# Peptides against a protein of PDB entry 3V4O, part 137

Target 1, 234 residues: chain A of PDB entry 3V4O
Amino acid sequence: DQPLAKDKVALLIGNMNYREHPKLKAPLVDVYELTNLLRQLDFKVVSLLDLTEYEMRNAVDEFLLLLDKGVYGLLYYAGHGYENFGNSFMVPVDAPNPYRSENCLCVQNILKLMQEKETGLNVFLLDMCRKRNDYDDTIPILDALKVTANIVFGYATCQGAEAFEIQHSGLANGIFMKFLKDRLLEDKKITVLLDEVAEDMGKCHLTKGKQALEIRSSLSEKRALTDPIQGTEY

## One batch from the design tools (peptide; made by RFdiffusion4, then SolubleMPNN)

Design b2_p21_7_s1 (from b2_p21_7, 8 letters changed)
Fold by OpenDDE base, seed 1:
Structure b2_p21_7_s1 (fold): chain B 234 residues (1-234), chain A 21 residues (1-21)
Amino acid sequence: as target 1 above (234 residues)
Amino acid sequence: AEEARIAEEEAAADKRLGLAP
């Protein structure tokens, strides 16, 4: 039978205008296009740009309030970031240079809180650099995640690599969004969909050997972003 | 209703995108 979502909620964050770090351009267009696509999929979408640490934490807190048992939660982030000890950190626009973990938002901490809500699906799409932050030697002590078998991570670049923007025009998509947008509306298991996006990226001359999509998942059910919301006609 | 409330609060910070569905 077709899986049902109790509701579908997405938080999209695009950070571009950093105070102490290089400015980005792609997040603006990427957030815009992803917002429109997710709305076509009947997601409730909150899209925010250029968030400070305070604003990001508040946005995440409010996002969590919308989550409940069986709800599909999707977090998209485009901006600066890093990965230390398997933990992904999103960098607010007011982060110092250099930034440390206490200045950033840990994705795995957010995931833990989402699991506590007993969500039906947890999707993280992270369009950020995944290099280690050499200026932060803090070893985070994170609580063990529950085994919920409903987690999907899409990393827009390989571990240790940097994502890059298409420099063809003034307002162009990032590489990840360029390929994601072509498939996002397909009625497929989300991991299958992302795998196809990864293949498309691999075939493109612009990205071949430069940027790859990494998928990390524990999803054991055929959950799709196209899954209907409970109580609605499909 | 809750989503709308959140949206309004975030918009007050002038960070929310007013994108059409």
Scores: peptide ipSAE 0.095, ipTM 0.623, DockQ to the pose 0.017
Fold by OpenDDE base, seed 3:
Structure b2_p21_7_s1 (fold): chain B 234 residues (1-234), chain A 21 residues (1-21)
Amino acid sequence: as target 1 above (234 residues)
Amino acid sequence: AEEARIAEEEAAADKRLGLAP
């Protein structure tokens, strides 16, 4: 049976022009290209650049309002970030130096809220540094997530190769987007698609040993980004 | 430069949807 989405909604955030942190470049082109690809997949896409904490929180709130039972939700983030104790944090452009969890948006909190909406699929594509933030001693107390078996995380790390490409290639894609864009339109289970992207990154002599994609998923159904929207005749 | 302009215009258009103040 072909899985169906009630709707497909994506929020793309690219943070580059940080006030108190190193500036980035790749998110500009990456957000643009991903927007165009997801629109070809009939996603309703909102793409935003250089968001403050206030703007990011509002964007997420508005994104959540578009979610409902059976809706496919995709969150893409490119920018600075960190991971503490299994929690991923997206860093707004106005975050202080050093930043703490109260200055950032927790991805797992967003996931919790998506689960409350009874979404059909939750995809997180996080192109950010995942180093531990030693300046943040806060241990977030998160409620236990529901067992929905419809969650996919793709973690792309900021490595030296990516920094090199950003510095020398002008307006070029980040490493993750470079490989993702070649496969994103394929009619495959999203975890399979991401696995193939990971393999491509690993085989490329330019990225081998320099950049990796980590996939964490609990997906019991063959859900794909190409899945048709319910009520649409083909 | 052209890619940057197009990307910025697309992002700005999405901002105009009211998700970011």
Scores: peptide ipSAE 0.043, ipTM 0.569, DockQ to the pose 0.019
Fold by OpenDDE base, seed 4:
Parts: sequence; structure tokens; C-alpha cells
Structure b2_p21_7_s1 (fold): chain B 234 residues (1-234), chain A 21 residues (1-21)
Amino acid sequence: as target 1 above (234 residues)
Amino acid sequence: AEEARIAEEEAAADKRLGLAP
């Protein structure tokens, strides 16, 4: 029996042209290629670049409006970020230097809101740094997550190697997207697919010892990005 | 109706917030 999605919706954000932080290049190509792939998988895709804090929050709000019971939601982010106390923060292009949690979007808060929509699957692909921000000692006030068993995180840590690739390859993919794009269309459970991507990254001499994919999931069903959308009334 | 709503929301978001190429 094949799981069905009520619908499939993705929000892709690529932040590159930071005002107070180093500029990036890879997100442009990565967002573009991922958009094309997800559209082939019948996702409804909104792809945005260089968002301010205000714009990012609005984008997330509008993304959430597209979610409902049984809908597959995918959030992709490429840009600067940090992780404090197990919480991931996406950094808007207008964030100050140093940035703090109040300037950023907390991924776990977005997940909580997605859970309130009773989504069928929640996928987060985060191509950002996961280092602690020493300039932010704030403890985020987060609501407890529900036990929905439909959550998948793919963390692509920026470990210097990605920055190297960006500098020398022009408009080439980031390391994570370089490998993800080769497998994304496969009809496999999303966690299995990401595990294979992780293996590919580990076998490549260019990325071995430089970048590793972390998969964190609570997924009790064999859900895939290729899952068909069930018929709906117009 | 739902399809139309989604399309409209996507278009509005793309235009307002900066559409990726």
C-alpha cells in the first residue's frame, strides 16, 4: 500500500546577499535546481531569494496557509544559520552583526506550526551552519512538539568545504545539493533517500572529512517525496 | 477552489518576496 499525500507544498529560501555577513553564492543554483526537481514530484513550490527578516516571516506564514491535514510540507533553507540549545535558526539577509535569536527564524517553531496543521509529512532540509552562536545566550521560549511521527530533518553543516566550493566553482551547487539532486527523484522512503545521499557525500574525496549530512527523523510510515497526491474536489 | 487558492497564494508570495530564478 502506497501512502498518499493530500497535497505537496514546498518553501525554498536561499539567502546570499547578506548586508552584515559574508556573501554566499551556492543558494542561487541550489534553490533553482531543487525547485525543478520538486516540481517534477508534483510539489507546489515557492522559491525565494535574499529575504529580510520581515519577508522571511511573511513567506513562512503564507507557506503555512497552504498546509492542511495530510499535506506534505517541505522547507528548504540555504544561507547563514546557527544552532543553540538544539534549536536551528535561519538568518535573514538584514540580520545585524552579531545576530541573535530575535533577528532570526527558529525552525522548531515553524515545525510546531506545521504540526498544528496536521500535516502528513514535515521535511526540513537545512543547508546552513549548525555552530553555536556565542553572541546569543538567549534561551528560546518554544512550545513542546506533538508526537506526530512524521518529521524528517536533513542537516547539511557548513564546515568550510562548502565555502571553498562556492569560492572556486562560481555558480556551482553547494555540497549538499550536489549529492541530493542525484537521488531526490528516487521512489524511496525519505529517510532512506537521505541516508544514501549521506553515503555518497562520505565516499566522495572532495567532501570526505569536510562535510557530513545528519539525518534526524521520527517517521513511522514509509513516506516518500514521490508519494502520489490523492484526488481532491475542486 | 482549493487549487485556485493555492495558485493565487503562491503567485502573491513570489511577486512580493522575491522569486528565485
Scores: peptide ipSAE 0.042, ipTM 0.567, DockQ to the pose 0.017; fails the geometry check
Fold by OpenDDE base, seed 5:
Structure b2_p21_7_s1 (fold): chain B 234 residues (1-234), chain A 21 residues (1-21)
Amino acid sequence: as target 1 above (234 residues)
Amino acid sequence: AEEARIAEEEAAADKRLGLAP
């Protein structure tokens, strides 16, 4: 039986022009290409670049308003980030140096809010650094997440590996997007698709030993980004 | 350069929900 999405909504954020942190380059092309691909998959896509904290929070809030029961939600982020105690933080372009959790957006908090919407699928594609931020010693008290069995995380590290490819190609994709874009339109369970992307990254001489994709999921159904929207032909 | 410009323009043309003025 073909899984159906009530709707498909994506928020793409690419932060590059940081005020107090190293500038990035890949997110521009990555967001652009991912936007085009997701639109081909009938996602409603909002794509934003170089967001301040205020703008990011507003964008997420607006994104959440588009989510509802059975909706496929996809959040893509490319930029600086960190991971503390299992919590992933997206860093706005106006974040101070050093930044703290209060300056950043916690992905798990967003997930919690998405779960409250009873979404059909929650996909997070995080192309950011996942190193611990030693300047942030706060442990966010997160409410317990619901067990929804519809969550997929794709973690890719853009920091460092990005610089290698950009240095050679100018407008090259980030490493993650380089491989993701070749498979994103495939009609496969999203975790299977991402696993194939991970394999591609692993066997490529350009990325082997430099970049890896980590997949975390609780997805218990064969849901794909290609799943048709309810009310459409499939 | 041109591709970057086009990409930026396309991105800028996308809906900007919730952005502060």
Scores: peptide ipSAE 0.065, ipTM 0.563, DockQ to the pose 0.019

Design b2_p21_7_s2 (from b2_p21_7, 11 letters changed)
Fold by OpenDDE base, seed 1:
Structure b2_p21_7_s2 (fold): chain B 234 residues (1-234), chain A 21 residues (1-21)
Amino acid sequence: as target 1 above (234 residues)
Amino acid sequence: SEAAEIAREEALADKRLGLAP
């Protein structure tokens, strides 16, 4: 039987105009495109740009308030980031240089809070750098995550491809979004969909060897972004 | 507090991207 979502909620964050770090361009267009697509999928979408630490924390808090048992939650982030000790950190626009974990938002902490809401699906799409932050040696002590078998991570990293796209067009999508948007509306298990996106990225001469999509998932059910909302006609 | 929550929501509204539904 077709899985049902109690509701579908997405928070999209695009950080571009950093105060102390290189400015980005792609997040603007990427957030725009993804917003429109997710709305076609009947997601309730909140899209925010250039968030400070305070604003990002508030946005996440508000997002969590919309989550409940059986709700599909999707968090998209495009901006600067890093990964230390298996934890992914989203960097606010007002983060200092260098930034530390206390200046950033830990994705795994957000996931923990989402799990507490007993969500039906947790999707993280992170278009950010995943390199280690050499200026932060803090070892975060995180509580063990619950085993909910409903988690999907899509990690995309850009290695200079943004600059390439901008050179040939005005405001253009990031590489990840370029391929994601072509498949996002497909009625497929989300991990299958992302795998196909990864294959498309690998075949493209523009992205081959420059950008890859990593998928981490515990999803054991055939959950799709196209799954209908409970109580609605499909 | 409720007042604090309202203030947070208003602050976020200023950063909301106005996109067509």
Scores: peptide ipSAE 0.251, ipTM 0.754, DockQ to the pose 0.017; fails the geometry check
Fold by OpenDDE base, seed 5:
Structure b2_p21_7_s2 (fold): chain B 234 residues (1-234), chain A 21 residues (1-21)
Amino acid sequence: as target 1 above (234 residues)
Amino acid sequence: SEAAEIAREEALADKRLGLAP
């Protein structure tokens, strides 16, 4: 039986023009291209650029409100970030230097909230660095994620994203989006699709040893981004 | 509240792709 989505909604965030941190370039193109691709997949897409902390929190809150039983949700973030003690943080454009967890959005908290939704599919894609922030010594006590939702977490990680961004002039895709865009429209289980993207990244001489895709999944069903919306022809 | 939702939407309106700085 063909899986059906009750609805398909996506929130894309690209942060580039940081006030107190190095500016990025790739998120603009990446968000743009991902927007177009997801629209082809019949996602309702909200794409936002250069969000402050307040705006990011609002955007995420609104996105979470759209998640419901059977809904396919996709949250994509491209920008600065860090990871401390297993907690990942998305950095708003108005974050101070140095930034702390209180200035940022904790991914695991969002994932927890997403897990409370009985979604048909929930994809969280992070395109940010996973460097430790030595200026943040806070260790948030996070509840363990439960296996209660079809959640797929993709973390595109690089050791030297800033160096890569600075060296490349003009508008070009980030490494993750470069490979993701070639596969995104394929009618495949999302974890299989992402695994293929990871493989493509790994075998490419341009990205080998520079960036990898980490995939975490609680998806127990064959769900694809191409799955039709309930009430539509398929 | 409805007011809070409106305020949130307004805060994000100018940050949409194509409208954002």
Scores: peptide ipSAE 0.198, ipTM 0.695, DockQ to the pose 0.017
Fold by OpenDDE base, seed 3:
Structure b2_p21_7_s2 (fold): chain B 234 residues (1-234), chain A 21 residues (1-21)
Amino acid sequence: as target 1 above (234 residues)
Amino acid sequence: SEAAEIAREEALADKRLGLAP
């Protein structure tokens, strides 16, 4: 029984040119390559670079407007970030130093809103630092998430590997994207696919002990990025 | 408002990665 998506929508954000924080390089190429791959998977893709807080909030709002019951939603973010008490925060390029939660976008809040749309699959690929922000003493009060069993988180950056990149053919990819791009088009359950990516990263002598992929999921169905869109004949 | 919508579209358009569809 092949799972079907009502539609497939992706928002890709790469933040590099921070005003008050170290600049990054990999997000440009990573967003480019992921865009092309997701389009091959019939995703409607919006790819944005170097977003301010205002622009990021608008991008997320527009992304949410494209979501509906049964839609597959994918959010990719590459940039600075942090994690406090189970909440992941994406850092806009105009964030102050130090930044706080009110300056950033909370991924779990986005997930809540996606759940309200009754999406068929929620995939978050976060290539960002996950260190605790000691300058942020606030704890976001989030409503309890619904039990939808259709959530996948991929956390691609480990402590000490935030700036590690691999150059190939004049282009520098992030470690996560280097391995993800080799498997992303495979017709496999998304959690299985990501597990294989994690294994590849672990086997590579260049990345072992430096970069890892953490997967957190509640996915009870065999949902894949290759799942066909309802109403489309293949 | 319409003005706010235009502002949002402009903000997003300026930051779109120029890729072939």
Scores: peptide ipSAE 0.192, ipTM 0.697, DockQ to the pose 0.017
Fold by OpenDDE base, seed 4:
Structure b2_p21_7_s2 (fold): chain B 234 residues (1-234), chain A 21 residues (1-21)
Amino acid sequence: as target 1 above (234 residues)
Amino acid sequence: SEAAEIAREEALADKRLGLAP
């Protein structure tokens, strides 16, 4: 009845100190806050900041090594990004200006690799812009995804749109994390949880007409981030 | 409260793509 996770592993990446692009502020706070929350949910969390392309690829490789059959995998990214032809690209801090797909990490490729591990749940939380990169004319050659029905994407913004950071006197969250952090610990199906976050964001006067959460999922089971780990005592 | 937190916010900063024009 209650879905169980073989294990729960998360990789959190926050890129803010870009060399050739505008610097960001929110990823620092967002990664720290999300780390704390996911640890409360018994995730094994690896949190990294300001990764070069080489470091990002290595981090993803190490993350994948922790995945196995039935494991919940969560990838969070906050930083610059773009979306071309339905593929999401995370931009490393050492990316050139302009950057292209060869300089970036494709999220869908990571998903493909996660599927090969027969994970129990694949969650992607992407706090980045989703505008098309006109400087990248590359047509990605991606392998077809398997039909695993265990995939959830939480996009901080809509297709073709931008994501925002909240500005105030102190350290500020991205708008996505501002609302996500208030609900993340709730014992709800992850898609339901994200839907509630979307509603909360929609009520914010600052983001009306500017940013809206998009949920894209193929999740056939009632899986939650609160699901217990197999073999553990509670 | 959520309302109080929102009220303390001054503005939004665009996490723009940052590509050369």
Scores: peptide ipSAE 0.129, ipTM 0.685, DockQ to the pose 0.023

Design b2_p21_7_s3 (from b2_p21_7, 13 letters changed)
Fold by OpenDDE base, seed 4:
Structure b2_p21_7_s3 (fold): chain B 234 residues (1-234), chain A 21 residues (1-21)
Amino acid sequence: as target 1 above (234 residues)
Amino acid sequence: SEQKEIEEEEAAANKRLGLAP
């Protein structure tokens, strides 16, 4: 049985020009390349750069409006971030230094909202640092997630680790995107695809011992980004 | 304010790399 998507929607955010934090370079190229790839997979893609907190929240809200029962939702983020107590936080470009959870967007909270939409697949690709933010003592109280068995997290780094950029040119990809882009169009279960990306990263001298992809999934069906869309296409 | 919200939305729109149809 070939799984079908009611629709496929992606939100891509690349934050690089931070006001109070080190500037990044890779998100520009990574978001651009991923946009083109996802469009080839018939995703409806919204790609945004350098979002403030307000803009990020609005973007997520608009993204959620496009989600419905059976829709594939993909969120990609490249930028500064942190992870506290298993919660991933995306840092807006106008976040203060130090930033706190109140200044950031919690990925798990977005997931909860996606689950309420009864999506067919929820994919998070997070190309961000996952180090603990010692300046944030708050513990977000999140409602328990539903058991939807349609969740995939691709973390560019292991828990507590950092994500890196290739610094040989101004247009170089981040390390995660360098390997992801080579396999993204393959007709494979998304977890299998990401596992292969992880293996490729592990074989590369640039990343070996420095950065490793972590996959966290609860995916009970053989769903792929290549799955065809059923019904009305927009 | 409403004006601030409009300005922020416009700013966000200007930061779009692309929209798929």
Scores: peptide ipSAE 0.064, ipTM 0.639, DockQ to the pose 0.018
Fold by OpenDDE base, seed 1:
Structure b2_p21_7_s3 (fold): chain B 234 residues (1-234), chain A 21 residues (1-21)
Amino acid sequence: as target 1 above (234 residues)
Amino acid sequence: SEQKEIEEEEAAANKRLGLAP
């Protein structure tokens, strides 16, 4: 039986022009490419670049308003970030140097709010650094996540990719997006799709030993980004 | 400089694509 989505909604954020941190380039092209692909998959896509903390929080709030029972939610982020104690933090362009958790958006907090909406699928694609932020010693107290068995995380390292692409082209995809875009439209379980992307990255001599894709999921159903929207004939 | 040109190009592209907040 073909899984159905009540609706499909995506929020894409690419932060490049940081005020107090190194500027990035890849997010521009990556957000653009992903936007076009997700629209082909009938996602309602909101794509934003260079968001301040205030703007990011507002964007997430608006995104959450579009989520409901059975809705597929996808959050993509490309920019600076860090990971402390298993929590992923997205860094706004106006974040201070050094930044702390209070200046950033915690992905797990967003996930919690998405779970409260009883979504059918929660996909997070995070193209950011995952190093520990040594300037942030705070341990955020996060509420326990519900066991919804519909969560997929794709963690892509971007530090090496940025340096590589800049050397060859001023405006090029990040390494993750370069491989993701070739498979994103395939009618496959999202975890299978991402696994294939990971394999492609691993086989490429340009990325071997430099870039990796980590997949974490609790997805128990054969959910795909290509799943039709309920009530729509295809 | 090359860096300034890249920044200007990125800004222009961002505006043109309508992806800026």
Scores: peptide ipSAE 0.041, ipTM 0.576, DockQ to the pose 0.018
Fold by OpenDDE base, seed 2:
Structure b2_p21_7_s3 (fold): chain B 234 residues (1-234), chain A 21 residues (1-21)
Amino acid sequence: as target 1 above (234 residues)
Amino acid sequence: SEQKEIEEEEAAANKRLGLAP
């Protein structure tokens, strides 16, 4: 049977204009392009740029309010970030230099909250650096996640690597988005789709040996971003 | 302060690119 979503909600965050860190360019274009694509997939999309810590936390809270049982939730982040001990941290534009975990948003904490909503699908697309932050010695003590078997992580880079930007024909996309956008509308299980994106990235000479997509998932159902919303005619 | 939070919230709203209908 065709999986159905109760609803589809996406929060897209692109941080570029950092106060104390290098400015980025790709998040702008990437967020715009992804917004358009997700709208074509009937997602309710909230797209935000250059969020402070407070704004990011508020955005996440509002996003969570839109989640409910069976809802597809997608969080996309493009910006600076880091990964410590398997925890991914999104860096707000007003984060200090150096930043610490208390200045950032932990993705795994967001996931925990999403699980509490009994969502049908949780997708995280993280287009950020995944280097360890040596200035943050905090080891987050996270509660055990529920076994929901509906989680997909797409990390634009391998662990310890930086995300790269490429410019083509006046558009400066992140490498991840460059390949993701070509496949995002395909009616395929999301993990399969991302795997194909990973392969495409791997075949590109520009990214070979520089950036690789990492997929982490516990998705037991054939859920796709193209899945119809309950009560809608397609 | 509450006022600061309101201002930040308003600023955040201005950073919105759009909402799908």
Scores: peptide ipSAE 0.097, ipTM 0.673, DockQ to the pose 0.018
Fold by OpenDDE base, seed 3:
Structure b2_p21_7_s3 (fold): chain B 234 residues (1-234), chain A 21 residues (1-21)
Amino acid sequence: as target 1 above (234 residues)
Amino acid sequence: SEQKEIEEEEAAANKRLGLAP
């Protein structure tokens, strides 16, 4: 049977103009293009740029209010970030240097809240650095996640060369979005789609050995971004 | 100054790219 979404909601965040960290450029173009693609997939899309900590927290709260049982939720983030002890942190534009977890938004905490909403699908596309933040030695205490088998993470890491290009080049797609945009509209299980994107990145001479996509998922159903919304006729 | 306030408001407004219907 064709899986159905009760609704489809996406929050896209692109942080570029950091106050105390290197400025970025790619998130602007990437957010614009992803917005247009997700709209074609009948997502309700909120797209925001250069969010402070306060604004990011508010945006996430508003996003969560749109989630409910069976709703597909997609969070895209492009900007600075880090990963400590398996937890991913998104860095607001007003974060201090150095930043700590208290200054940032933890993706796994957002996931927990999404699970409480009994969403049908949770997709995280994180185009950020995943290096350990040596200035943050705190071990976050997170509640155990529910076993919902409807979670997909796509991790696109900023590497040394690509990070430099994003910072200093003209307006162009980031590496991840360059390949994602070509496949995003395909009617395929989201994990299969992302796997194909990973293969494309690996075959391209521009990205081979420079940037790789990591996919982490627990998805027991054939859920796709193209899945129709319940109550609609196609 | 008035000019700075206008620039700040424009910057804030530009943070929102749009909403899908």
Scores: peptide ipSAE 0.098, ipTM 0.611, DockQ to the pose 0.015

